# Ledger of designs, part 283: peptides against a protein of PDB entry 4ASU

Target 1, 270 residues: chain A of PDB entry 4ASU
Amino acid sequence: ATLKDITRRLKSIKNIQKITKSMKMVAAAKYARAERELKPARVYGVGSLALYEKADIKTPEDKKKHLIIGVSSDRGLCGAIHSSVAKQMKSEAANLAAAGKEVKIIGVGDKIRSILHRTHSDQFLVTFKEVGRRPPTFGDASVIALELLNSGYEFDEGSIIFNRFRSVISYKTEEKPIFSLDTISSAESMSIYDDIDADVLRNYQEYSLANIIYYSLKESTTSEQSARMTAMDNASKNASEMIDKLTLTFNRTRQAVITKELIEIISGAA
Target 2, 83 residues: chain B of PDB entry 4ASU
Amino acid sequence: FTFASPTQVFFNSANVRQVDVPTQTGAFGILAAHVPTLQVLRPGLVVVHAEDGTTSKYFVSSGSVTVNADSSVQLLAEEAVTL

## One batch from the design tools (peptide; made by RFdiffusion4, then SolubleMPNN)

Design b2_p26_8_s3 (from b2_p26_8, 16 letters changed)
Fold by OpenDDE base, seed 5:
Structure b2_p26_8_s3 (fold): chain B 270 residues (1-270), chain C 83 residues (1-83), chain A 26 residues (1-26)
Amino acid sequence: as target 1 above (270 residues)
Amino acid sequence: as target 2 above (83 residues)
Amino acid sequence: DPIVLRGSQEDVDELLRKLAEALAAA
C-alpha cells in the first residue's frame, strides 16, 4: 500500500470513529430516557398480562389460527436486536406450521419486514415503519392494536415477541401471549367472570392488547438503545485499534520510502 | 392493588382497604374479597382508601380494571392525574 | 405497504447506512 492509500484509510477510519462516538452519546441519552420511561411501562404492561397468567387461559388444540407480532425498530447498528427477534419469529412460525397451525405475522419496525419479507411475505398481515426515531407512545401502541383488530384476521391465539430489557449489558428475547376475544370468552377459567358484558369484554381486550404492545415497545426501545450504545462503543474501540495499526504501518512505510529515495540519490540510479 | 398509567405508577402491589372506580356500567367500589370482574373505565374519579385511613383521589380518562380471584386488582388507566 | 407510525425526516438512517457500510468494509 502507498503512503497515499494508508493516509486515506486513516482519515476514513478517524471519521468513522468520530461518528461512532457521537452515536454512542446519542444512544446513551436515549437509553437513559427509555430506562426511566420503562419503569412505569413495565408495571403497566405486567399488570395487563396478570389476567392471562392468573386465569391460566389456554387455547384449545383444535384452534388453528395463530398471530405473531414481532416488535423491533427501523434502525440498525444495535447488535443482534433485530436478528434475535426475527430468529424467534421464524422458530415460532416453523413450530406452529409443523403443528398444523395457520400463521400470520405483524412486523413492528422496518427491520423485521426487511429480514422476513423474502421468506415470509405471504404471512404478513401488516408492517409498521417509522419506529425508533422517537420514544414509543401509548398512542402508537393503540394504532398498532387497532390495525390488528381491524385486519379481519380472526386469530385464536397469538404471541408478541420482543427484547426484554435486563440490564445495560443484557437483554432477552421473550414472547408473551395474545388471545382473541373468542378465546378469552370461551375459556373455562374465565367462568368466574361470567357476569361480564360482551361489549365490556371487547373493550377490555382492546385495552389489553394496546397495553401489551405498549409494554413491548418500551422494553424493545430500552434494549435497543442499550445495545446500540454497546455496539458503538465496541466500534469506537475497534476503530482506535485500527488507527494505531495503520499509524504504525504509515510510519514504517514512510521510513522505507525515505530510505529508498536516499539510496537512489547516493547510488545515482535515479 | 396496582394502579398505573403508561407513564406513572401510583400503587404497585399495595394493600388498600377500598378502591372506588368509575366504570361504564356505573361506579364500583372494590372491597376486600370482591368477586372477580373485568370492567372498563369511563372518565371520572378514582378514590383509593388506604389501610391507614388516608384517601387519595385521581382523575382517569379511560382504561380497565381487573379484580382477580386471589383479590389482586389491576387498575390500568390510559391517563391519570393526582387531584 | 408498511404503515407509518410517525413522520420523521431525521437523516439518521442515511448515516447509519453509511456507517454500516464502512464498518463492513473495515
Scores: peptide ipSAE 0.067, ipTM 0.866, DockQ to the pose 0.162
Fold by OpenDDE base, seed 1:
Structure b2_p26_8_s3 (fold): chain B 270 residues (1-270), chain C 83 residues (1-83), chain A 26 residues (1-26)
Amino acid sequence: as target 1 above (270 residues)
Amino acid sequence: as target 2 above (83 residues)
Amino acid sequence: DPIVLRGSQEDVDELLRKLAEALAAA
């Protein structure tokens, strides 16, 4: 490579490094906010799941309709955030199909659609896009819940799949159950709850669904921003290493050129 | 007793004497060892009676309340403010 | 068609795409 080629490459990588450093800072700011907002959201969401855990709601084996909600976003450059959710969705869909269940999918975030479109397009009920630029709100979760309820798909049981935040360096793809009104109302374990009006139970279930979706969005957002921050940091470090290597190459090449020129002068070949 | 909105936690696994909640069927007082129940909140006043005799008041917009068999209570409001 | 939750992500996505391409070419 000529000195000119090396110089051009150095300039390009230095510019990339500036961009990745800037993106790291932006991701860090978004992460800090997301983590603060996740604290109450987690209490709220876990509280909503408490009924299902304590009542030990089970879906009868003869029930065949299953819904999978995958939660992610539209934005890339965040490591395995999207692929992890998609992988879990694929695994769950395959397991359910093998068990003879009908599977439908809801994708939150365009990346889920992009990954699964070719193989699972027929299973998608709806996809939500424009996810990830702004922090998710309870209003957003309510919209998703409402669209699900209005889809006309009468699922018996479902799974919401999302990345749960553990720490700045760790997330885990997890699944939480969602149940239809019919499944909840027919569960034997619900008999301990006295005098529940059907309308009350319906409204309660709608709130629960929105609550769980909101919780999943907050976990997903925090995980994503943390992962993006890490990815941009890694990219910046990789760029730094490349700059160092190219700088060494440049210096060696420059010395070689100088040596050659000196030899030519001494030999009289100029 | 857990009382939270999506953006704020008021009580997290706390012990309280009584919680008065505004439900669609009317005002409901939740005491220790109350029978399991599910209710939906209407806009109104929540009153939390602490074990030390202190009383806290909150306004809630909507939401749900769950009393479980293990005596745990989850009060989840869409919006809530301290009064 | 996908349901839009909030505002356009296009500007950020384009930047991210360009960055990804640059990183792959490097």
Scores: peptide ipSAE 0.038, ipTM 0.849, DockQ to the pose 0.138
Fold by OpenDDE base, seed 4:
Structure b2_p26_8_s3 (fold): chain B 270 residues (1-270), chain C 83 residues (1-83), chain A 26 residues (1-26)
Amino acid sequence: as target 1 above (270 residues)
Amino acid sequence: as target 2 above (83 residues)
Amino acid sequence: DPIVLRGSQEDVDELLRKLAEALAAA
């Protein structure tokens, strides 16, 4: 490599390092906010899931329609955030198909569609874009919930797959159930609950769906920002190491050129 | 007893004496060992009676309330403010 | 098991490559 080539590469990597450092800071700020907002969201979401856990709602085996909601975002450079969700979606879809279930998919975030489009395009009901630029709101969750309810797909059971935040250095891809109104209404375990008006139950289910989606978005966002922060930090460190290596190479090459020139001068070969 | 909105937690697995909730079917009080039920909140006042005798009032816009067989209660409001 | 955010050097290199591509496109 010529000195010019090395210099160009050095400049490029230095610029990348500046960008990765900046992105790290942005991710850190977003992470801090996301983590703060996750605290109440988790209580809220877990509270919404409490019924399903306590009632141990099960979908009858004869029910065939299953919905998978994958939750991620539009933005890359966050490690395995998207691939982890997609991997679990694929696994779940395959398992359900093997069990004779019909599977439809909702993707939250363009990355889900991007990853699964080739293999699962026919299974997508809807994909949501413009996810990740701003913190998710309950309004966003409500929009997703409403779209699902209006999709015309009468699922019996569903799975929402998202990355649950554990710590700044760890997340876990999780699956939480979503149930149709019919499934909840017909569940034997629900018999302990007093007769609930059908309209009440419908409304309740709508809230539950929105609540769970909101929760998943908050978990996903926090996980993503933490992962991005870590990725950008690692990228910055790697860039630094590359800069050091290239600098050494530059210096060696420069010395070689100088030596060659000196020899040429001394030898009269120039 | 858990009472939360998407953005704020008011009670998290707390022990309370009574919670009065505004539901679409009418306002009712949740006491210890209340029968399991599911309700939807209407806009109105939530009143939490603590064991120490203190009473807290909240306005809620909408949401849900779940009373489970184990006496756990989840009050989940879309919006809630302390009064 | 939780996924520990350990960026392999390869993963970091890929990120840098993507960033470089993004910069070239801009």
Scores: peptide ipSAE 0.041, ipTM 0.857, DockQ to the pose 0.014
Fold by OpenDDE base, seed 2:
Structure b2_p26_8_s3 (fold): chain B 270 residues (1-270), chain C 83 residues (1-83), chain A 26 residues (1-26)
Amino acid sequence: as target 1 above (270 residues)
Amino acid sequence: as target 2 above (83 residues)
Amino acid sequence: DPIVLRGSQEDVDELLRKLAEALAAA
């Protein structure tokens, strides 16, 4: 490589480092906000899931329609955030198919669509994009919930798959159940709730779905921003190391060029 | 007793004496060992009677309330504000 | 077509684009 080539590469890497540092700072700010907003969201979301856990709602085996909601975002450069969700979705879809279930998919975030479109395009009901620019709101979750409910797909049971935030350096892809109105209403464990008006139950489930989606979005966002912050930090460090290496190479190459020129002068071969 | 909105937690697994909630079918009080029920909130006042005798009032816009067989209660409001 | 939840992510997309360009040039 010529000195010119090395210089060009150095300049490029330095620019990359500036970008990654900037992105790290942005991600850090978004992470801090997301983590704060996750605290109440977790209480809210876990509270919504409490019924399903306590009632031990089971879907009969003869029921075949299953919905998978994958939650991520549109933006890359956050490590394995998207691939982890997609992997879990694929695994779940395959397992359900092997069990003779019909599987439909909702993708929250364009990355889910991008990863799964080739292999699962026929299973997608709907995808959502423009996820990740702003913190998710309950309104966003409601839109997703309403779209699902209005899709006409009469699922029996579903799964929402998302990255749960554990710490700044750790997330875990998790799955939470979603149940249809019919499944809940027919569950034996719900017999103690039999006097509930059907309209009330329907509305209740709409809230429940929105609540769970909102919770998943908040977990996902926090995980993503944390992962991006880490990824950008790593990228910045890697860039720094590369700059150091290239600088050494530049210096050595420059010395070699000078030495060559001196030899040519001394030898008269020039 | 858990009472939260998407953005704020008011009670988290707390012991309370009574919670008055506005539902679409009417306002009712949730006491200890209340019969399991699911309800949807209408806009209105939530009144929490704590074990220490204090009373707190909240306005909620909408949401849900769950009373479980184990006497756990989840009050989840879309929007809520302390009064 | 994907449903749009919110407005365009222009700022993030621009940064990502710049990074991609820089990586490709490197």
Scores: peptide ipSAE 0.138, ipTM 0.861, DockQ to the pose 0.137; fails the geometry check

Design b2_p26_8_s4 (from b2_p26_8, 13 letters changed)
Fold by OpenDDE base, seed 1:
Structure b2_p26_8_s4 (fold): chain B 270 residues (1-270), chain C 83 residues (1-83), chain A 26 residues (1-26)
Amino acid sequence: as target 1 above (270 residues)
Amino acid sequence: as target 2 above (83 residues)
Amino acid sequence: EPIVLRGSKEDVEELLKKLAERLAAE
């Protein structure tokens, strides 16, 4: 490569490094907020799941309709955040299909659709866009829950798949169950609960759905921001290494050129 | 006993003597050995009676309360404020 | 099992490529 080529490449990489550093700082700020907001959201979300865990609600085998909700965002540059969710969704869909279940999919965030559109387009009910630009609110979760409930798809049970935050350097893709009103109402394990009327149970189910969605969004957001911060840091470090290597190459090339020129001068060559 | 909103935790796996909640069917008192139940909240007053005899009051907008067979209680409110 | 975020060489290179493309488009 010519000195000019090396210089151009150096300039380009240096610019990229500046951008990645800036993006890291932005992601760090968003992460800090997300982590703070996740603390109460986790307690709230775990509380919302407690009934279903304690009651051990099961769906009868003759019920075949299953809903998968994948939770991520619209934004890239965050490592395997989206692909991990998509992978789990694919796996779950395949397992359910093998078990003779009908599977429908809801994507929270445009990235889910972008990954799964080719292979699972027929299974998608709806994709929610404009996710990830602002922190998710309970209102957002309520809108999603309402849309699901009004979709006309009468699922028996479902799965919400999202990245659970563990630490700044770790997340885990997890699945939590969602249940229809009919499934909850018909569950034998629910018989121990005293005097639950149909209206109460319906209201509870709807509220619980919103709660679980909210929880998943908060976990997902925190995981995503952390992953993005890490990705940008890694990119910055990699850029630095490339700059160092290219700088060495530049120096060597420059010396070679100078040496050649000196030899030509000394030898009287043109 | 867990009492939380989406944005704030008031009690997390705490031991309490009694919790009074506003339900759609009326006032409901939850004792330590209460039978399993599930109710939805109406806007109103929540009163938590601690084991030491102290009481704390909260206003909640809506939500749910669940008492499980293992005596765990989850009080979840959309919005809640300390009074 | 938890996913530990490790910046693999390949992942970082892909990221840099994407960023370069964005810079070129702006």
Scores: peptide ipSAE 0.023, ipTM 0.826, DockQ to the pose 0.014
Fold by OpenDDE base, seed 4:
Structure b2_p26_8_s4 (fold): chain B 270 residues (1-270), chain C 83 residues (1-83), chain A 26 residues (1-26)
Amino acid sequence: as target 1 above (270 residues)
Amino acid sequence: as target 2 above (83 residues)
Amino acid sequence: EPIVLRGSKEDVEELLKKLAERLAAE
């Protein structure tokens, strides 16, 4: 490689390092906010899921329609955040198909579609785009919930798949159940609940869905920002190492050029 | 007893004496060992009676309340403010 | 504010991708 080539590469990598450092800082700020906002969101979301856990709602085997909601974002450069969700979605879809279930998919965030479009395009109902630029709000979750309910797909049971935040260095892809109104209303375990008006139950389910989606978005966002922060940090370190290596190469090459020039001068060969 | 909005937690697995909630079917008081039920909140006043005798008042918009068989209660409001 | 990379977006993305791939392989 010529000195010019090495210099160009050095400049390029230095610029990349600046970008990755900046992105790290941005991700760090977003992470801090996300983590703070996740605390109440988790209580809220877990509270919504409590019914399903305590009531042990089971979908009858004769019910065949299953909805998979993958929660991620549109934004890359966050490690395995998207691929983890997609992997679990694929696994779940395959398992459900093997069990004779009909599977439809909703992607929250364009990255889900990007990963699954080739293999699962026919199963996609809708993809929500423009996810990840701003922190998710309950309004966003409500919109998603509403669109889901209005999609015309009458699922019996669903799975919402998202990355649950554990720590700044750890997340876990998890699945939580979503049940249709019919499934909830027909569940034997619900018999212990007092006479619930059908309209009340419908409204309750709508809130539950929105709540769970909101929760998943908050978990996903926190996980994503943390992962991005880590990824950008690693990228910055890698860039630094590459800069060091190229600098050494540059110095060696420069010395070789100088030596060659000196030899030419001394030998009178110029 | 858990009482939260998407952005704020008021009670998290707390022991309370009674919670009065405004529901679409009417206001009711949740006591210990209340029959399991699901309700939807209407805009109105939530009153939490703590074991120490203190009473806290909140205004809630919409949401849900769940009373489980294990006496756990989840009050989840879209918006809630301390009064 | 989102960092809008106005430069040769492709080169930066490619490099970032390569870096990310290396990170994923470790």
Scores: peptide ipSAE 0.021, ipTM 0.816, DockQ to the pose 0.015
Fold by OpenDDE base, seed 5:
Structure b2_p26_8_s4 (fold): chain B 270 residues (1-270), chain C 83 residues (1-83), chain A 26 residues (1-26)
Amino acid sequence: as target 1 above (270 residues)
Amino acid sequence: as target 2 above (83 residues)
Amino acid sequence: EPIVLRGSKEDVEELLKKLAERLAAE
């Protein structure tokens, strides 16, 4: 490689490093905010899930319609965030299909669609785009919930799959149940709640769905920003190492050129 | 007793004496060992009576309240403010 | 077609792609 080639490569890598450093800082800021906002969101979301845990709602085996909601975002450069969710979705879809269930998919974030489009395109009901630029709001979750409820797909049971935040260096892909109004209403374990007005129960379920979606979005966002921060840090370090290596190569090459020129001068072979 | 909005937690697994909630079917008080129920909140006043006799007031916009058989209560408001 | 929650701002990936293209052209 000529000195010119090495210099060009150095310039390119330095520019990349600048970008990755900047992105790291942005991700760090977003992570800090997301983590703060996750605290109340987790209490809120876990509170909403409490009924399902306590009531031990079971879907009859003869029911065949299952909904999978994958929660991610539109933005890349965050390690295995999207692939982890997609992997879990694929696994769940395969297991359900093997059990004779009909599976439909909702993708929150364009990356889910991008990953699953080739293999699962026919199973998608709807996908949501413009996820991840701004912190998710309860309004966003409500829109998603409303769209699901208005989709006309009469699922019996569903699964929401998202990355739960554990720490700045750790997340776990998790699954939480989603139940249809009919499933809740018909569940034997709900008999202790039988005096509930049907309209009240419907409204309650709408809130529950929005609550769970909101919670999943907050967990996902926090996990994503943390992962992106780590990914950008790693990229910056890798760039730094490459710069160091290329700089050494540059210096060696330069010395060789100088030595050759000196020999040519001394030998009179110009 | 858990009382939270998407953005703020007011009570987290706390023991309280009584919670008065505004529901679409009317306001009711949740006491110890209240019958399990699911309700939807209407805009109105939530009053929390602590075991020590203190009373806290909140305004809620909408949401849900769950009373479970184990006496756990989840009050989840879309928006809530301390009064 | 995907449902847009908050309208399309330029995707950072698109920006990075454009940047990469600019860097390659340079």
Scores: peptide ipSAE 0.072, ipTM 0.840, DockQ to the pose 0.136; fails the geometry check
Fold by OpenDDE base, seed 2:
Structure b2_p26_8_s4 (fold): chain B 270 residues (1-270), chain C 83 residues (1-83), chain A 26 residues (1-26)
Amino acid sequence: as target 1 above (270 residues)
Amino acid sequence: as target 2 above (83 residues)
Amino acid sequence: EPIVLRGSKEDVEELLKKLAERLAAE
């Protein structure tokens, strides 16, 4: 490589490093906010899931329609955030298919679609874009919930797959159940809940769905920002190492060129 | 007893004496060992009676309330403010 | 078609992708 080539590469890597450092700072700020907002969201979301856990709602085996909601975002440069969700979605879809279930997919975030479109295009009901730029709101979750409920797909049971935040350096892809109104209303375990009005139950389920989606979005966002912060930090460090290496190479090459020129002058070989 | 909105937690697995909730079918009081039920909140007043005799009032917009067989209660409001 | 939840502001990611592509081409 010529000195010019090395210089160009150095300049390019330095620019990348500046960008990655900037992105790290942005991610850090968003992470801090997301983590704060996750605390109440987790209580809220876990509270919404409590019924399903306590009632031990089971879907009959004869019910075949299953919905998978994958939650991530549109934005890259966050490590394995999207691939982790997609991997679990694929696994779940395969398991359900093997069990004779019909599987449909909703992608929250364009990255889910991007990853799964080739292999699961026929299973997609809807994809939501413009996820991840702003903190998710309950309104966003409500829109997603409403779209799902109005999609015409009468699922019996569903799974929402998202990255749960553990720490700044750790997340875990998890699955939570979603049940249709019919599944809940027909569940034997729900018999202890006497005289529930059908309209009440419907409304309750709408809230439940929105609640769970909201929770998943908050977990996902926090995980993503943390992962991005880490990824950008790693990228910045890697860039730094490359800069150092290239700088050494540049210096060596420069010295070699100078030495060669001096030898040519001294030897009279020009 | 858990009472939360998407943005704020008011009670988290707390022991309370009674919770009065505004539901679409009418306001009712949730006492200890209340029968399991699911209800949807209407806009209105939530009153939490603590074991120490203190009473807290909240306004809620909408949401859900769940009373489980184990006497756990989840009050989840879309919006809630302390009154 | 994908449902848009919120309007797109200029995506830093697109800039980074372009930068990465330029770096790979060099």
Scores: peptide ipSAE 0.086, ipTM 0.862, DockQ to the pose 0.136; fails the geometry check

